Peptides against a protein of PDB entry 5IXI. Designs and how they scored, part 7

Target 1, 141 residues: chain A of PDB entry 5IXI
Amino acid sequence: TPLLDASSLEYLFAQGQYDLVKCLAPIRDPKTEQDGHDIENECLGMAVLAISHYAMMKKMQLPELPKDISYKRYIPETLNKSIRQRNLLTRMRINNVFKDFLKEFNNKTICDSSVSTHDLKVKYLATLETLTKHYGAEIFE

## One batch from the design tools (peptide; made by RFdiffusion4, then SolubleMPNN)

Design b1_p9_1_s3 (from b1_p9_1, 4 letters changed)
Fold by OpenDDE base, seed 3:
Structure b1_p9_1_s3 (fold): chain B 141 residues (1-141), chain A 9 residues (1-9)
Amino acid sequence: as target 1 above (141 residues)
Amino acid sequence: YKFPKVLQF
């Protein structure tokens, strides 16, 4: 990743979140079925990064966040619609795995202060570059 | 530092 000052990084991180969710930075086409699953997993990972960043900025732990917090507002809207079309058991599985992962990430990474908000922004933007078709190339020109 | 891994479903 290129060197960015704090102000630029903050701006790009905020813009990147918006572009991902609103599908202004469209996700790349899957090459295989497994690739599609990997893409979805990475998108859910992006939600973890975004939520964790929010929690850190507000100096809050996950138990202090609303219980209804989920990936739904932090993933591409197209993916959210796709997940909502799946059967109840699948949705429950995704929800449970996500919540468990988010909790684990918060407890083992955020609470231990092993990752800073700066690191989260860098990781988010780096992942965004790999997930999207042309967004990364444009941002890091 | 630790970064999130791919979610396992």
Scores: peptide ipSAE 0.053, ipTM 0.727, DockQ to the pose 0.152; fails the geometry check
Fold by OpenDDE base, seed 1:
Structure b1_p9_1_s3 (fold): chain B 141 residues (1-141), chain A 9 residues (1-9)
Amino acid sequence: as target 1 above (141 residues)
Amino acid sequence: YKFPKVLQF
């Protein structure tokens, strides 16, 4: 794993978010059905990381974010389209679980200052490596 | 560190 200065890490984090959402770095093919669910969950986790990083950088708490904030703009567009095709109850469940997790992460991790923006970027890029087909392999050895 | 875990839907 290469050592990254702050500027390089910031660049890679921003580019990684863009590439993931725009599917320029497509997520890997699931090996099993459960693997597919794990991939989706990891993508939703990536959304939590991205939102939390945004909030921390802007020095704002979750209540200060728009109440309609969701995973939709922080996950791969293909996954977002897939979720939108699911039935209402499933979408409601996903929304509720995501919101609850985001709140928990904010209260127990972000507000507790146990995680820095640096940690979030590192975790994001590390997860990106495991999620994408080839893009992540360019970042880490 | 406490990071996001696998979500259960």
Scores: peptide ipSAE 0.059, ipTM 0.737, DockQ to the pose 0.152; fails the geometry check
Fold by OpenDDE base, seed 2:
Structure b1_p9_1_s3 (fold): chain B 141 residues (1-141), chain A 9 residues (1-9)
Amino acid sequence: as target 1 above (141 residues)
Amino acid sequence: YKFPKVLQF
């Protein structure tokens, strides 16, 4: 619903990614244990959006992306550190689920051109607003 | 639009 010109949207998307990863826009405190899981899931979803946007901008399909591409560089550093501290089986599970999700998203959304880079940026920023304590609220107000 | 959903871990 917010009306942003192309240049502003491009800037805000780039800055939003940086702020999320660097925790300059810290994620909100979980209200419950399940809320904490929801926050983590949304962060991983944000990584899918960011990676997909990157692939689209580079005119790459998912199989053409580096084999080591992962969520690690696209989620808050604090969350990345937390995940790294979990046991091997848990990390493997997260990696597998993420890879499968990314593949599914790419096949059903990106490859059929049903979603544009513009849509991804809007969705990313909208999600960022819900995830962080206050960052991005002004974008939609 | 089909956007990312919650990842159930």
Scores: peptide ipSAE 0.060, ipTM 0.738, DockQ to the pose 0.152
Fold by OpenDDE base, seed 5:
Structure b1_p9_1_s3 (fold): chain B 141 residues (1-141), chain A 9 residues (1-9)
Amino acid sequence: as target 1 above (141 residues)
Amino acid sequence: YKFPKVLQF
């Protein structure tokens, strides 16, 4: 894990979220079709991390979050556009799986307080580094 | 210690 003070970690986490969503840190090119699926799933996982971090920072439980909580604001805009262009059944499945996963993560991790906001930031940045082409690599130098 | 894994679709 990188050696960062709290303020630096907070900054990098916020900046990383922005860069990922705005595609300033573009997602790496998939090597295979399965790799493409994995990348997409990782992006959705990043959304879970981001939402969970937000909830923890606001001292909110998942049921207190908006009922229409979604990955849309927490994934790369390019991926969001791609998902929106898919057929209804696919979009429904993605939405359902995401919501179920988020609920599971909240119940098993957040509610049990087994993970801190610090841990989430570290995990997010580590995943960001593996997910993007060149962004974030310097964090672990 | 539980972190989210890759989502399964």
Scores: peptide ipSAE 0.054, ipTM 0.731, DockQ to the pose 0.140

Design b1_p9_1_s4 (from b1_p9_1, 5 letters changed)
Fold by OpenDDE base, seed 3:
Structure b1_p9_1_s4 (fold): chain B 141 residues (1-141), chain A 9 residues (1-9)
Amino acid sequence: as target 1 above (141 residues)
Amino acid sequence: VKFPKVLEF
C-alpha cells in the first residue's frame, strides 16, 4: 500500500474517482471477451467502493441510501454508454448484479469486518492502477 | 456472476 498521509490519500481518492468516470484514466484494453467482462465486473465493484465510502463518511446505513442508487455515475462514461445500448433484459441483469454486489459488500465486509474508509481509498487507488492503462504509475513505482 | 476482486477484503 502507498505511504501517504490522510490528506494526500483523500485528495488522490477524489481525483481518482473523477479520472475514472471522465475517462481521463481510460480502462485498459481487454485481452479476451472474458477479460472484457471481468473489467466491467470490476468497474461495478469500483462503483460499490465509491458508494460505500460515501455512505461511511456520511454515517449512513445501506437502507438509508436511495432505492434507485445506480452505478451509472461511478463507472467510466464509455462503459456507461455501452451498457445503455444493450437490450432491456441485459440492463436489468446488470442492475440486479450491481445491487447484489452493493448489498453483499456492505453486509459482509463493511458491517461484519473492520474495513475503514482509509482501506477503501487504498483499494480504490490500487485497483485503478490495474484497471487503467497508465494510472498510478507514479504512486506505486 | 463472480464477486469482483476489488471487493474482496
Scores: peptide ipSAE 0.679, ipTM 0.957, DockQ to the pose 0.846
Fold by OpenDDE base, seed 5:
Structure b1_p9_1_s4 (fold): chain B 141 residues (1-141), chain A 9 residues (1-9)
Amino acid sequence: as target 1 above (141 residues)
Amino acid sequence: VKFPKVLEF
């Protein structure tokens, strides 16, 4: 893929984030209830990737990020609306899970391993294809 | 809760 240079990848990554959040690339239908939970879990992971990429680009550490950092701006709007309708205990659990993912990813992957912003963008886009309905199909039509 | 696959590098 000689055409996918740094600038092209940056563009695709930005567009991919927008498409996911705005549901222009809608999440695939869950095959089972467990699959639905897995999809939501991966969406929280996508939020962690996006936040981590932002932090790395700004040369910031997690303690420098806002204390009230949230997944809300980094997951599909439909999912965010769904979560807001759930009971307090469920929402608290999701918030805790997200914060745990963020901290664990920072400690065990960002700090302990050599992961670049390039790696994050590639992983984000690759995962986007698995989470959404026919993402990128228009390119191959 | 299992760690998301997207975060596995």
Scores: peptide ipSAE 0.676, ipTM 0.957, DockQ to the pose 0.848
Fold by OpenDDE base, seed 2:
Structure b1_p9_1_s4 (fold): chain B 141 residues (1-141), chain A 9 residues (1-9)
Amino acid sequence: as target 1 above (141 residues)
Amino acid sequence: VKFPKVLEF
């Protein structure tokens, strides 16, 4: 695994977010039905990382962000389309789950620990490699 | 629902 400088990491993080959302790096095929649910769960987690990174870069606390923050622009477009087609109760459940993830991550990891924007970028890219087909093969040795 | 692995530090 090559050592990345700060500027390279910033670029790769930005590009990785774009690739995930635009499905240029498509999510992997689920091995089972439960694996499919786990993939969706991790995608919601990726949205939390992206939003948290944004807030930290802007020196904002999560309560200062709009109350209607959503995962919709931070997950694969294919997954977003799938969720929008589900019934109201399911969509409400997903919204609540995401908000719980965001709140818990903020309280227990961002506020109560020394996690930095650097750490978030590394974790995002590392997870992106596991969630998508063949992504990072040219970057990670 | 289990907490996402990606958010575990």
Scores: peptide ipSAE 0.677, ipTM 0.957, DockQ to the pose 0.835
Fold by OpenDDE base, seed 4:
Structure b1_p9_1_s4 (fold): chain B 141 residues (1-141), chain A 9 residues (1-9)
Amino acid sequence: as target 1 above (141 residues)
Amino acid sequence: VKFPKVLEF
């Protein structure tokens, strides 16, 4: 927002990632089964944003990232635990879906649209508000 | 699978 300077945005982005992963900002209750799937899908997207931001800050390309790069450290711990309990084929599917998201985002959106680290932080925080129960109350109150 | 809305720019 125009009211947030770069330093404030950097702080909020870092704190937001921590809050999401540690479930200090718990994800909202799904309204339906499909809503639950949508929430998980957006969480995978949040992981892509976080990883892409990291890569951009480090001047790294996708092939330079670890071959075993995963969503596991970038999604809510409760969701990660849930996914780990699912069968092998389901976990493989989720892994492939995530990697497809990451590849498509970095090979097309990042490069073609010239998305900046600033844009990623803003989008992350904005989405965090929609995914979690009461996050942002102190900021938007 | 639907592309995440968060990744749409």
Scores: peptide ipSAE 0.666, ipTM 0.955, DockQ to the pose 0.903

Design b1_p9_2_s1 (from b1_p9_2, 3 letters changed)
Fold by OpenDDE base, seed 4:
Structure b1_p9_2_s1 (fold): chain B 141 residues (1-141), chain A 9 residues (1-9)
Amino acid sequence: as target 1 above (141 residues)
Amino acid sequence: SLIDFSKRI
């Protein structure tokens, strides 16, 4: 695999986010019900990565971000629609767990500067490869 | 996986 320079990595990260959300890079079909949950969890995890990356780039603490910040704009639109169809209690749980995890990730990982924006991009793209049908494979050819 | 939401759903 060719060495990705900083500019290439930045481009691929931005493009990957767009393609994932817009379903231009569709996620793989789940093999089982549990696999479907795993895919969903990974998508939500990627949302944490994307938001954290944004916050780091803007030199913003998470409490300074809009109060309505959530996974909704950082996951595949199809998944977002699916979550919205779930009952209120389930949606509340997802929202609360996500916010708690985001806060924890920021406090224990990002604020300690143990993870760089570079690391987040690499992790995001690596996860994208595992989730998508074909798009991710192209990145690492 | 970074998050395991399935345990709470």
Scores: peptide ipSAE 0.081, ipTM 0.755, DockQ to the pose 0.308
Fold by OpenDDE base, seed 3:
Structure b1_p9_2_s1 (fold): chain B 141 residues (1-141), chain A 9 residues (1-9)
Amino acid sequence: as target 1 above (141 residues)
Amino acid sequence: SLIDFSKRI
């Protein structure tokens, strides 16, 4: 991981979020069905990171966030379209697991552990490198 | 669950 000053890291994190969601930095093609599940899981994890970062920046605890917060605005649009095509029970499971994990992450990892917004940005960008076809190279080359 | 974010974050 290259050493970046605070302003550069902030810029790259913001741009990376936009590029991932808008599919300007497309996620890599899955090699297997299990790989596809792993990619989806990583994307949902990145949504947790992004939301948690937002909450920390705004000095808001999770209960103060809008009740309708979900992964939908924080994952690739292509993946969001894929998820919305799944049956109701599957979508409900994804929604519930996501909300529960977001709550746990916010309470235990953010509040009880000394995780900073800097740490979240670094983790997000590092994950972005592993998930995308070429965007990671632009960050770390 | 098939979704395990704890392994990724």
Scores: peptide ipSAE 0.083, ipTM 0.751, DockQ to the pose 0.180
Fold by OpenDDE base, seed 5:
Structure b1_p9_2_s1 (fold): chain B 141 residues (1-141), chain A 9 residues (1-9)
Amino acid sequence: as target 1 above (141 residues)
Amino acid sequence: SLIDFSKRI
């Protein structure tokens, strides 16, 4: 379909990243405390997808990325502000888990399974639909 | 799979 061709998918992926970070596509309200944790985890997962896509497009391996690479510019601004307000131990845990997962994802998923940039864009947009209140209709209807 | 890894972060 025209919505799924390469140029359209590239546009939607770029716009989706912007809308998520700038909260133009607000994330859905959590139904429970656990649901809130799941939403946060999915946002961090989307940051991994976005960073990996960038690296693949630039033909870069993970060690070539900036040493201070983080999730901060790849998650909703509201979530980033929330994380900044948490205690030191919690912030250290999130930072460490993210860095470890990014490394693991690059090695076990990107390098070992021949995942394409197309696959990353599709997964990102599909996840974006599940996380946001009304953005899914704009992407897939 | 890619889906499984991303959901486990």
Scores: peptide ipSAE 0.042, ipTM 0.727, DockQ to the pose 0.393
Fold by OpenDDE base, seed 1:
Order: structure tokens, then C-alpha cells, then sequence
Structure b1_p9_2_s1 (fold): chain B 141 residues (1-141), chain A 9 residues (1-9)
């Protein structure tokens, strides 16, 4: 398949985010409990990619982002509902770990490396392919 | 549940 041009990549990245969050491209069923944790980790990782991409496009640093920045708008709605049903301590842990990783990712990967918005889109779409049942596979046909 | 982001850094 030919290499995607920048405009096509931008479109697919935006559409992929929408389809993942709205569960129009549902994530695959976990094969084991560990697989379920891996899927959750990948979703949260994709949230970091999406937020970082947003910040870079807006030329914003993390301190300039809303203080209530969260994974909630950047993960599948089904997963968000699942997390909201977990106990307070678990939710606090997820929130804290996510915020800490987002900060670390921004410092080491975005600010102190050559990672571009293009790289983030490619990584996002590649991860989307591994996570979704059908939608992601069509991206690289 | 555990969260592991370390492999992304």
C-alpha cells in the first residue's frame, strides 16, 4: 500500500479517535484477565498520545492544559464507565498514575526528544489496529 | 487493576 499523505493521516487520526471513544470501532474482547489489563493499558496509553498531540497542535505545555485534564474523554466510553464503577481508591490510583505518566511522557518524549505530531498519529493508528475488532485493520490495507 | 505505562517511555 502507498504511504499515506499528511492530510489523509490527519483525517484517519481524527476519525480513529472518534470511533474508538464512541465505540464505533469497538475494542477486541480480552482473551484473559491479563489481556484485559493490557487492553486497558493500551487505551490509557492512547489517551496520553491523544492529549499530547492536542497540546502540541495548540503549542501548549502541560501546565497550560486544564488542571482537570483526564483520560475520560480519550478512552472508549465503555471503559470509562467501567472505571467509574470501581472503588474510590482504585479510581484515585488510576488518576494519579495517569497524570504522573502524562507529565513524564511530556517531559521525556515530547519535550526532550524528536517525537513529532506525525509520530504520535502513526503510533496511535498502529495501536488502534491492534486494539479494535475490525476498524483498525482497514487502515493499512 | 494495574496500570503499566513504562514500556511506552
Amino acid sequence: as target 1 above (141 residues)
Amino acid sequence: SLIDFSKRI
Scores: peptide ipSAE 0.078, ipTM 0.752, DockQ to the pose 0.181

Design b1_p9_2_s2 (from b1_p9_2 with N4D Y5F)
Fold by OpenDDE base, seed 5:
Structure b1_p9_2_s2 (fold): chain B 141 residues (1-141), chain A 9 residues (1-9)
Amino acid sequence: as target 1 above (141 residues)
Amino acid sequence: SLIDFSKKI
């Protein structure tokens, strides 16, 4: 497997985001209820990665992001639909946990840990491989 | 809670 140059990695990262959101790379079937929650958490985590990557590319700090920043356009459409159908308390919890995690990630990882856009793309694609049924083979073969 | 990606990057 040849090394990915910067342009190839950028392309794969963009395509991976599109494929995940549009369910062209469908998420794997959960083996248990806990596995389903883990998958959801990883998807929400990847939304944080994608938002952080966008912010870094735009030379923006987290407070400069839109006030209504959300995971909604950064997770699989099927998952977004599922979340929107859950009760109010559950949706409020997910929204609050996500916003808190985004702030924490910005402070502890982006600001304090010298994480690069390259690192974010690699982590995103590696996570995408573990979450999807067959997409990983297309990325790393 | 969400997965802590800060520990995995």
Scores: peptide ipSAE 0.051, ipTM 0.724, DockQ to the pose 0.158
Fold by OpenDDE base, seed 3:
Structure b1_p9_2_s2 (fold): chain B 141 residues (1-141), chain A 9 residues (1-9)
Amino acid sequence: as target 1 above (141 residues)
Amino acid sequence: SLIDFSKKI
C-alpha cells in the first residue's frame, strides 16, 4: 500500500471523487452480468463512503443532511443514467436499500467512531483503483 | 436485495 501524507491523501480523495462522478476516470467494462452487478454495488458503496466522509468532516448526523441526499451525486454519471432507465419499482428498491444502509453505516460506524476520515479516504481510493480502467496507475504505481 | 454494501466497505 502506498504511503501518502495527509495533504496528498486529501487532494487525491477530492480529485478521485470528481473524476469518478464525471467519468474522467471511467469504470472498467464488466466481464459478465454478475460483474456488472458487482461494479454497481461497489459504486454505491463508494457513495456511502463519500457521504459519510462529508458528514464526518462537517460533524453532522445524517438527519442534518439534506432530505434528498442520494447516491445520484456520488456515482458515475453513466451509471446514474443506467439506473434512471430501470422501472420504478427497481429504482425504489435501490433508493430504499441505499438510504437504509447509509443510516446503518452512520449509526454503527460513524457515530461509534470506529472509522476515521482517513480510513474512508484510503478505502475510497483503493476501491477506485480496482473499479476504474487506468486511474489506479496514478496512485498505486 | 442483490445490493450488499457490507461486503464492499
Scores: peptide ipSAE 0.088, ipTM 0.747, DockQ to the pose 0.177
Fold by OpenDDE base, seed 1:
Structure b1_p9_2_s2 (fold): chain B 141 residues (1-141), chain A 9 residues (1-9)
Amino acid sequence: as target 1 above (141 residues)
Amino acid sequence: SLIDFSKKI
C-alpha cells in the first residue's frame, strides 16, 4: 500500500470530489433496490464529509455557511438529477434530514470528538473506493 | 426512500 503524505492526500481528496460529482468516476451499479438506497445514503454521507471539511478548512461554523447550503454540489450529478425528479414531499424530507444530520455531525463528531480534516479526507476516499466502479482502487493498490 | 446517515457518526 502506497504511503500517502499530506500533499498527496489533499490532491486525491480534491480530485476525488471532482470526479464523483462530475461522474468521471461513476458510482457502481446497484445490485438490488436496497443497494441503490445504500449507494444514495453513502453519497449523501460523503456530502456531509465534504461540507464539514470545507467548513473546517475555512474555520467556519455551520451558521456561517450559506443559508442555502445543500448536498446538491457535493453528490454525483446523476443522483442530483434523480432527486430533482422526485415529488416535493420527498425532496423536502431529504433536505430536512440532510440539514439535521449535518448539524448533528458537526456538533457530535467535529466539535466533540476532535475529528481532523485529515480524518475526513481519509474517510471520504475510502468511501469513494467502495462506491465507484474503477476509482479509488488506484489509491489503495 | 429511506435516508440513513447514522453510520457516519
Scores: peptide ipSAE 0.091, ipTM 0.750, DockQ to the pose 0.179
Fold by OpenDDE base, seed 2:
Structure b1_p9_2_s2 (fold): chain B 141 residues (1-141), chain A 9 residues (1-9)
Amino acid sequence: as target 1 above (141 residues)
Amino acid sequence: SLIDFSKKI
């Protein structure tokens, strides 16, 4: 569709990342505790997509990225603050799971060239629409 | 588990 042409997609992807992190597109309120966990998982998943997209655009493999790369700059600021308030062991677990998933995603998806930057942008925006209250509805209506 | 990204692959 015209809404998803290359130029529009690039713009929406960049703006969507900014809006998510800055909470200009706030994530929806969880209906249950499990729903809250699902929301966090999706946000962390979006961080993987964003980082992978960045790496592909820079033609960098994960080992070439900064060793301290993490989800922190790619998730809503409110969620980042929440995670920082959790105990050390919990934060270590989150960090380890994220790093492991990022590595696996890179190996199985990026290195095998099965997914393009275009695919990542589409997946990111689709997920963003499901996570936010009313943001992006017009894109997928 | 509280964290499951497997659905993203």
Scores: peptide ipSAE 0.089, ipTM 0.746, DockQ to the pose 0.185

Design b1_p9_3_s1 (from b1_p9_3, 4 letters changed)
Fold by OpenDDE base, seed 4:
Structure b1_p9_3_s1 (fold): chain B 141 residues (1-141), chain A 9 residues (1-9)
Amino acid sequence: as target 1 above (141 residues)
Amino acid sequence: KIPKVLSSF
């Protein structure tokens, strides 16, 4: 938002990542099964944003990232535990779709557009507000 | 600028 300077945004982005993963800012309760799927998808999207931000900061291309790069470190721990309990084929599907999307996002959004690390932080925090129970109020007040 | 992310799960 225009109210946040670069330093404030950097702080909030870092804190937001920590709070989301550690479940200090717990994700909201799903209202329906579809809502639950939407929440999970948005969490995986948060991982894409976080990884892309990291890659941009390090000036790394996607193939240069560790081969074991995954959503696991970038989603709520509760969701990570849930996914780990799913069967092998399901986990493989999630991994493949995630990696494909990450590649597409990198190629079509990061490389082919003017998206900056600033934009990624803003999108991350905006999404965090919609996903969490009460954390959004702290960010935008 | 940034499209809506994943929705395929």
Scores: peptide ipSAE 0.038, ipTM 0.701, DockQ to the pose 0.133
Fold by OpenDDE base, seed 3:
Structure b1_p9_3_s1 (fold): chain B 141 residues (1-141), chain A 9 residues (1-9)
Amino acid sequence: as target 1 above (141 residues)
Amino acid sequence: KIPKVLSSF
């Protein structure tokens, strides 16, 4: 991973979020059904990172975030459409698991491990490299 | 260190 100054990292993190959600940096094609599930899990993880970063920047505790906060605005639009096509019980499960994971991440990883916004940006961009077809090459080449 | 994202979804 190349060493980036703070301003460059901030820019790349913001641009990376936009490109992922708008599918300008499309996620890679799954090799198997399990790989597809792993890709989806990574995308939902990216949403956790993005939301946590936002909360930290605004100095907001998780209970202060909107009660209906979800992954919908933080994952690729194509994946969001795919999830919306699934049955109600599946969508409810995804929503609940996501919320629980978000809580656990913020309580145990952010608060207990002293993770910084810098660390979140690095993790986000590193994951973006492995998740997308071509965007990683632009960042780390 | 940020732990790897859990495969829980």
Scores: peptide ipSAE 0.035, ipTM 0.688, DockQ to the pose 0.177
Fold by OpenDDE base, seed 5:
Structure b1_p9_3_s1 (fold): chain B 141 residues (1-141), chain A 9 residues (1-9)
Amino acid sequence: as target 1 above (141 residues)
Amino acid sequence: KIPKVLSSF
């Protein structure tokens, strides 16, 4: 793996977000029903990383973010469409769990552990590699 | 610290 400087990492992080959301880097096929849930959870986790990175870059605290902040613009479009088709109770659960996780991540991981934007970009790209079919090979070979 | 896996939803 070649050395990644700050500029290269910034580019790859931005491109990775675009590729994930637009399904240009399609998510891997689930092997089981549980694997499908794991993939969905990781995608929602990617949204947390992306939102947290945005907040840090803008020097904003979580309460200063828009009240309607959600995962919708930060997950694969296919997954977003799937979630929108689920029943009300399921969608309510996903929304509540996501909001709680985002708060928890902000308080205990970002604030208490002094995580940097660099760390978030690395974690995002590493997770992206595991989620997608061939994206890891495209970047890290 | 950032967890290794964020699939604990």
Scores: peptide ipSAE 0.035, ipTM 0.687, DockQ to the pose 0.204
Fold by OpenDDE base, seed 1:
Order: sequence, then C-alpha cells, then structure tokens
Structure b1_p9_3_s1 (fold): chain B 141 residues (1-141), chain A 9 residues (1-9)
Amino acid sequence: as target 1 above (141 residues)
Amino acid sequence: KIPKVLSSF
C-alpha cells in the first residue's frame, strides 16, 4: 500500500498477529453455520500465512522448523480451545489437512512464485480486516 | 498470487 511504508506494515503485521491470537481483535460472529466454518478456515489460513512468513524471514524450509510447528500458536486462542475440545478423529483430520496445505502452499505458492514477505503481510492484514469486528478500521481508515 | 485456503478444514 502506498499509504503504508515498510516499517508501518511490519508494525501492523506484528500487532495484528498478537491481537488475533490473544483475541484482542475478536473474530466476528458467524452469520450462519457455513459462515462459522468459513471463519475457521480463514483463521487456519492466517496461520499458514504467519508460519510461512516466519520461515521466509528466517530463511528456513519447513523441515527445519520445530517438530511442534502447528496452527495452535497462530490462531485465536478461543478457536484453539474449541478445536482441542473436538474428538480425536476431527483433530487428526485438521492437523493432517493443515500440514498438507502448509507444505503445498510453501512449495507452490512461495517457492514457485514471486510471493514475498511483503505480500504475506498485506494478505494477512487484509484478511484480518474481514475476520475481526473492529480491527479493520484501525488498519485502513 | 496467494490462493485461498481450502475449505476442507
């Protein structure tokens, strides 16, 4: 964004991650059951963006990341608690699908394209606006 | 372009 220099974007990205995870910028209320599922998927997508950004900044490939790398630290704490309350098979499926998507995203989107850390930050903040109740106005107003 | 996350979650 021409209105945001690199330092401002970095600041907003860092703050946005913190606010999302700590639920200081609470996710919006679902309008329908499908909307709730979409919100959850977008949150998991935010985790992919955040993890990929981290890996790129550290110049690390996925195998070099800690074994315990997961969405758990990169999604709203309320959602993480909700997922942990689901049955084992559901949690296994979420874990597997997330892991597979993360690999695919990094292989095809990051490695095989011109996507940069800048692009990830922009996408993250743009998605954050759509997900949260009040944070969007703080970013783009 | 960054693709949307799959709805399979």
Scores: peptide ipSAE 0.038, ipTM 0.697, DockQ to the pose 0.152

